# Peptides against a protein of PDB entry 6GMG: the designs that were tried, part 40

Target 1, 331 residues: chain A of PDB entry 6GMG
Amino acid sequence: DSDDRVTPPAEPLDRMPDPYRPSYGRAETVVNNYIRKWQQVYSHRDGRKQQMTEEQREWLSYGCVGVTWVNSGQYPTNRLAFASFDEDRFKNELKNGRPRSGETRAEFEGRVAKESFDEEKGFQRAREVASVMNRALENAHDESAYLDNLKKELANGNDALRNEDARSPFYSALRNTPSFKERNGGNHDPSRMKAVIYSKHFWSGQDRSSSADKRKYGDPDAFRPAPGTGLVDMSRDRNIPRSPTSPGEGFVNFDYGWFGAQTEADADKTVWTHGNHYHAPNGSLGAMHVYESKFRNWSEGYSDFDRGAYVITFIPKSWNTAPDKVKQGWP

## One batch from the design tools (peptide)

Design b1_p16_1 (made by RFdiffusion4)
Fold by OpenDDE base, seed 5:
Structure b1_p16_1 (fold): chain B 331 residues (1-331), chain A 16 residues (1-16)
Amino acid sequence: as target 1 above (331 residues)
Amino acid sequence: SALDMYMDTNRAKAAS
């Protein structure tokens, strides 16, 4: 039960983490030990280590979303999301392919749609856009300057995002970031902020007015990126899990992975931090565990999900929650 | 609530 959630206790600032457990390309540890690592590695504000506050520990205790929450400084809104979808592959497979033995038509279409998304290209698009934004931020001391820079950068690259409405999540994302407005954050100075990335896995078949088949096997037309921009309309994502396909089967609603602002050029070598569930040390679920996974492990996802979005948000440059290099595990 | 449901613990453990 959700009532079993517990806020992890404070860890001394100087307490070093215990070794992580490596497994299948991942590094795993209990949430309390992640707090220790976080304080040593990611907690720095203006170069000074910070103890994770009670509020931050509470955010973290919410599991996978908690990892993104504590590191981004806000609950994920998922407004600025990117993905890559191969329309030609999708159409071709639907036309020329056929259901597997025992596979329904709806299941076939859902699977084909899922397979037509390219997680790596989606991630690459988000990184590309984040880079453009970071260039626009670099010497902009007010929002107007940032927006002007952004438009110029997009024009130079002939990027379709230049045609987005001024009120779109793309252009409004910075001003809608709480830490941008905070005195100890951006202080309304874009040059004090940087773009960061996290990923969300979720289910496409969330429309309750649609067919049961779509809820069970996916909605092939849902949450596709817009051509040219790669933007995904996430407004219809209501954190509704996949419907059971058999009696007793159950699925979870989402997974979040934190990437931040790693500079590793090889996507396969990037590290994604995520949690398994909310912290319930005295409950049936048990203590929360934190995983640091390579991109391959993260992007593989689970059968619970058929969509992966890569979301851009912003944090102050003074925070070290999104360092250039993330080391997997400890030590 | 959405904040109370996350990952399949068994699957997560198996993948790690």
Scores: peptide ipSAE 0.035, ipTM 0.759, DockQ to the pose 0.242; fails the geometry check
Fold by OpenDDE base, seed 4:
Structure b1_p16_1 (fold): chain B 331 residues (1-331), chain A 16 residues (1-16)
Amino acid sequence: as target 1 above (331 residues)
Amino acid sequence: SALDMYMDTNRAKAAS
């Protein structure tokens, strides 16, 4: 329950951040200080820094999803999601592997499935697709031109995405982006938009009609990417957390990490921004903290989750929430 | 874990 959630107060536009705290390869700070950094670094519209609005501060206050929300400009819909799954590894391990001491069969299968996902390859696929989309956007001044460009790019690369239905999230993602239609955003001009990436960690065992074991240890068959495209059907993700395996155990429903449009070619050097929980400075949870993590730290995830997806959305190029280079921490 | 508690997505959706 988020009844104790509080919207962080406004920060003066010119207030500089306090130093971040290093922690296990991450940089950490309280949400108010992140707002200060955001205003100095990410707030720019048309080259001019902006104070984070009350609405944006309210979005941010929701925790990890809030970080992605404020930077993408909309609540994550997760419709255009990518992952990579090694089917051969999965089958081989199931056939030739065995449960560890004390591990149930269901726990073994869930673990093997989790380990068969390749986070780096999933991320790279999303970056590849985002690059194709950005090329299609570059000189397109209407949606029709964008779609034509996109299809041509996919055909040239012999990409399986070219076979997606016209109603697919892949083709409809741009038109369904609110900022694309805004006068001060894209203004219906694709060339004013760019593709950006965020990631979601979540639990596979969300089907209430499935076995308790799947809810506790994961559903090995759930949320796998489609062959060729890498697309993940996220329609069954209802933000249901993992079921406890022992009395008193509890898990959270999701984690979101913001990547944006960094150009760093080495995945391991990319920076992911995320929050720990909703802002409750006067409640039991305490103040929200924001983390800037390297890919290793982000992709490691938590035991709460057995799936990771990399999602593409769009923002106006006039926004600086997704710069080419992200510096970890402060200063 | 840095991620400590469940976040109410229903409330988030209502606010959007």
Scores: peptide ipSAE 0.030, ipTM 0.715, DockQ to the pose 0.119
Fold by OpenDDE base, seed 2:
Structure b1_p16_1 (fold): chain B 331 residues (1-331), chain A 16 residues (1-16)
Amino acid sequence: as target 1 above (331 residues)
Amino acid sequence: SALDMYMDTNRAKAAS
């Protein structure tokens, strides 16, 4: 029950983290220890360490989304989301494939759709777009300059995003970022901002008006990226979990992983930070744990989800929540 | 609320 959620206590600014625990290729620690690491590594504003504020600790306490929340500075809106879907593979498998033994047609179609998404290509697309955005931000001192630069960059690359409407999340994302407008953030200066990436896992079968089968086994047509751009319409994502397929079965509604702005070229070596659940040290769920996972560990996801999106947002360059290099665990 | 949902710790381990 959400009533068990507790805000982690403050940690002294100079308190060093305890060693993380290796767990199946991940680095794991309790939330309080992550706060310690965060203060040592990610808290810097204008090069100075900061104690995680009560507000930030409260955000963090919400679990997986909390990690992204505290590092991005805002609750994820997921408006600028990217994915990669192999339409040819999907069509081919539907045409030439067959349900496995005991697999219903709906299960088969849902599975085939899930497998037709390429997490690595989706991530790569987001990184590509983030790079374009960062170039557009570099010397832009107002939003107009940023948008002009962005359009030029897209034109040079013959990117389909150049055809997006001015009201598209792609073009409106920066101005809709609270930290962009903050005096100690972007201060309305695009050149003070940088693009960052996080990922969300969620369920496709969220349409309550659709068939029960889609809610249980996935909606093969839902949350596909637009051709050319890779943009995913996330407007229908209402954080509705997968429907149970058997009595007593339950699924969670989402998972969030924070990537930031790592420069590691090898996707497999990138680190994704995420949490397990809201912090309930005195409740049945227990204390929140934070995981630092490699891409393969993150992108594998869970059976709870059949979609993954890679989302771009912005943070001030003065923040160190998205460093070029992220190391797993401690020390 | 959506913020009240959680992942199973055991699942996190299994997804290694």
Scores: peptide ipSAE 0.033, ipTM 0.752, DockQ to the pose 0.223; fails the geometry check
Fold by OpenDDE base, seed 1:
Structure b1_p16_1 (fold): chain B 331 residues (1-331), chain A 16 residues (1-16)
Amino acid sequence: as target 1 above (331 residues)
Amino acid sequence: SALDMYMDTNRAKAAS
């Protein structure tokens, strides 16, 4: 029950974290200890450490989405999302493959669709676009200049995103970012902002008007990236979990992983930060734990989800929630 | 799952 959620208490600004512990190949710690690390490493505004505010601690307490929330500065809207889908592989496997023993046709098609997504290529596409955006931001002091730069960069790279409508989330994302408009944030100056990335895992079979099989085993046609751009229409994602396939089975609605703006070229070495559940130290779920996972651990996901999107948003450059280098665990 | 992911669904839905 959401009523069990508790906001973690404040941590002294200079308190050092306790050591993280390994958990399923990840670095893991309790939420209060993550707050300590966050204050030492990620809290900096204009180069000065900050104590995590009560508001930020409240955001964080919501679990996996809370980690992305506190680091991005806003609740995820997921408007600018990217993925990679191998259409040829999908068609070929459907044509030449067969269901496993005990696997229904719908389950087979759902699985094949899931396996036709390439998480690494999806992530790379998001990084590519973020780089283009960052170049467009660099010397732009108003939105018009940013948009002009962006179009020029896209044209130079012959990127299909250049054909997107001006009202597309791709072009409107910056001006719709609250921190862009804040005096102590971007102050309406694009050059004060940078693109950052987070990932969302979710279920494709969310259409309640579709067949029960799609809700149970996935909708093979849902949430595919557009050819050329890699953009995923996330408008139909309503945080609806997978339907149970057997009595007593239950699935969760989403998972969020924070990447930020790491410069590590090897995707496998990038670190993704996420939480297990909302903070309920006095409830059945217990205290919230925070995990720092390598890309392979993150991108593997869970059976709860058959889609992974990589989302771009923006934060002020004065924030240190998205550093170039992220160290896993503590010390 | 190994991470026991149980999120505030009400909050998530309200933000959708």
Scores: peptide ipSAE 0.030, ipTM 0.723, DockQ to the pose 0.091

Design b1_p16_1_s1 (made by RFdiffusion4, then SolubleMPNN; from b1_p16_1, 10 letters changed)
Fold by OpenDDE base, seed 5:
Structure b1_p16_1_s1 (fold): chain B 331 residues (1-331), chain A 16 residues (1-16)
Amino acid sequence: as target 1 above (331 residues)
Amino acid sequence: DELETAYQSHLAKAAS
């Protein structure tokens, strides 16, 4: 229930941010101050700073998804998602391992499945694919040229993605990006676009027709990446939270982290921007806070979630919402 | 409208 959600007020374009608060390897600030930073650092269109529009502020006010929303320019569709799952580890642990004291079989299987995902490898796969896409975009002035380039790149790398259907989210992602079609965006010119990455944390046990145990402890078979491609079928992700395992326990629906297009080769040094909840300064939840976390902090996630996906989308190169380097906090 | 009920917001999360 987001009935208490409030759109943050406009901030003067020239107002500098207050210092962020460091906390356990993260930098934290209130949403209003993030808007100030955003205007100074990320707002640039064609090199010119922009005040965050009312519409953008409204998007941002939705919390963690709002951070990704305002920076990507669209509500996340999560269609082009990647992950890495160690099938051998999973099978071996199920076969040779045993539940901990007090742990149910379902809880054990859910935990083992969660632990069999490799967030770093999933992130790396997304970065690899984004790089391929960026090369395909670079000199393509129409979609046909982009697709041809993409297929060539995939063939050269013997990438299993080359076998995807033409209607696959992998090939259709660009044409389905609103900013690609906008005059002041891509203007239907692929070379004006670049691939960017965000991450979503969510719960695997979302099938309401499955057992209660799967909804409580996870569905070990759900949202696994396809072999070779690393693609995750996100069609069954309906933003359903984990079911309580004890009375009074509650879990949240998802978490989103914005990475963009950082060039830092060391995953551990990359910065992920995310929010805690929708902005409700006069409500029980309070004001929205924005966090800039290192990969370790982001990828650790919360008990609310047992899946992490790394999603590719596109933004115009003229936007500065995905710079090569992101610094934590302010100054 | 992109702000319609079709889009879900993040409800709550503990502070980092």
Scores: peptide ipSAE 0.042, ipTM 0.774, DockQ to the pose 0.175
Fold by OpenDDE base, seed 2:
Structure b1_p16_1_s1 (fold): chain B 331 residues (1-331), chain A 16 residues (1-16)
Amino acid sequence: as target 1 above (331 residues)
Amino acid sequence: DELETAYQSHLAKAAS
């Protein structure tokens, strides 16, 4: 429900951003000012700045997902998602641990499952795969060449992804990317595309046929990565929020963070761009704000969510929405 | 609004 959502107005192409402000280790600004920064820094197509279009501004107005939407060029499908789960830790804690005082068994199991995910390792896996994909994209001028290159790369690394079905999200992601098919995008040329990464936080307990406890405290078995590949089946993610555990409590459906294609080797120094809520300047929620957070700030998440996934998609190399270096704030 | 129907929006959550 976003009845109060408003599309931010256009910003002149040459308008410089106002300074961002620090917010708990993050750089924060209002959405209109982010548009200004975006036009100066990220809007470039073939090296030329572009004004954010009305369509792009409309996408952006949807909040956190809007940031990923405008930079990736499509609404997130989340099909090629990665995570890292420590199965041994999970089993050990369930066996040898016990609920905290006042904690139900379901709450305990949900918490243990959440804590068994490693956000940094999940992110690293996505980066590893993105690197493999980028190598496969190089000098591949049709999809067949790309797929052949990809298989070779995976074989050389003895990566379990080599065993994925040809129709899997891993192999089909490129062909299903709209910008790949666009004349001014990839133009069906893989070598014109690059892999990029974003992250989604969401709730595991989304199965309406499951117990109320799982909807309140998490489903320990849901959205685990497959061993070896790290792939998460996101098909059951329907953007259903956590169920309230007390009267008046409410949770939001998801959070999205845009990473792109930064080359910073230290995960802790990577920058993630995200929004707080849909843009409602005349409503109770107020104007949308955009945050540029370090990985620690992003990966911490909120109690609304017990899962984090790192998703790979593709954008044309001619876009500058995913530069190798991202700076926090302005200037 | 077709877009409102087709896509989900981030609801009231303030980042900190």
Scores: peptide ipSAE 0.041, ipTM 0.769, DockQ to the pose 0.179
Fold by OpenDDE base, seed 3:
Structure b1_p16_1_s1 (fold): chain B 331 residues (1-331), chain A 16 residues (1-16)
Amino acid sequence: as target 1 above (331 residues)
Amino acid sequence: DELETAYQSHLAKAAS
């Protein structure tokens, strides 16, 4: 019952976190303790530690999306999303592969499609684009300068993104970021902003007009990245969960993981922060827990989802919600 | 819309 959601109470600004505990190769803690860590590590504005506000605590209380929400400063719009899909592998497996014992054709095709996505390459593409954007931001003091820089960078790299329409989410993402326009944020100065990354896991079979099989086992053609750019059209993602394949089975709608702007070159060593569910300490779900997972743990996902996207957004450089290095757990 | 969507956020995870 979503009505059981509770906003975590305020934590004293100087309260240190309790130690995190191991959980399936992850670092895990209760949401209240994450707030303590967040205040010590990620809360800084212009180098000054801040107490998490009631509004921020409310955002956080919504679960996995809440972690991304509080750190990015806005509810995820997911418009600038990237992935990597191996079309040749997909075609080859469909042609030469066969369903497993007891596996339907639709289930087979859905599985093959899921397996044809490369999470690491998708993440790498997002990081590549974020780097290009950051270079374009660096000395741009108005949006026009930023866009000009961006086009030049893309041209220099012969990147297909240079051919995107001016109204594309790729070019409009910065201007559509609330913190960019805020006086205490970017103040309309691109050089005060930096690109950050989060990831969303979701279900491909969301078209209610499609076959039941696609809703149960995935839509092999849905949410594929465009060749060359890697952009995923997320407009049809309506947060609809996978349909049950058996009586009593249920799936959740999405998962979000926060990466930020870590500089660790080895993808496998990057840390992803995410939550399990909305905070319901007095409900059946219980208190919200926050996990800090390595890339392998994050990218593995759950059977609830057959798509992963890596999304770029922006935050002010004065925020410390996306530091160069993220330490897993506490201490 | 965003608030309503957030209200229907991720409900639970399976053990990994």
Scores: peptide ipSAE 0.041, ipTM 0.776, DockQ to the pose 0.238
Fold by OpenDDE base, seed 4:
Structure b1_p16_1_s1 (fold): chain B 331 residues (1-331), chain A 16 residues (1-16)
Amino acid sequence: as target 1 above (331 residues)
Amino acid sequence: DELETAYQSHLAKAAS
């Protein structure tokens, strides 16, 4: 399927990007030009620009996940995921609402479930937790200190995450981050790391043992956040796309959007970077394009997906892949 | 193949 994937060639370190193309609130460019921008803006290690390595270019070439991959430094594991679900809205709509004309009951329930998720609140929860983690990281020079700080912060805020098991991805996320252990990364020093956020869109109806209706129209009960914590169990996400509802219809498996560590308080003004598909300049799909979208554009998603999760991971502070401010497009 | 599936990316749709 992806046999025609090609790794983009290296770009000279000092090559400036061509202007991005604005489109419907997004800024768009071809992957090669994004590499140029990345080298000028995001490549810095310890304040010094770096040429995107062959390995990084290979990661990037995988499309939307590649953007998150190259900027986070690892393939997304999605272990620390957050969302917001309005249970009362869901129950009320199921009880008092009715299917639209031509809509099946299963389709109605799937739609109602999808609409009961609040992307903005989910994003806000992730940002809240990331902030707590960052405070815990600030002056912690070993993992023990970090964990102690984290527990104290959670206790002070009366956050339900304080009740998570010590083996939970929430507490183990830092130690399981490769860049944390790298000599030129965190070097096992939490204070050299910072929390970052990316988002994943995916399909709820992935259980092959469930009804065909759930695979076609969504599983209303799947991938809901736990009350209090907002944590989503992502263990059942196997990157299985939505089942077609009509002949010839096809859906894709996921979408990833990179946020990083922007400090913009207004969610609507935050910028999300993502790709359309793997890079296949000589294939039917064509060259990969990279988009820098506002939150509204990102969170809208596609009919391919009925779930959105906001995931926390970590990168070294010495990396500039997650700056405080992201400028949309070029120049 | 799970690995291959994991590395397959979203296909671009028309901008909204």
Scores: peptide ipSAE 0.039, ipTM 0.766, DockQ to the pose 0.251; fails the geometry check

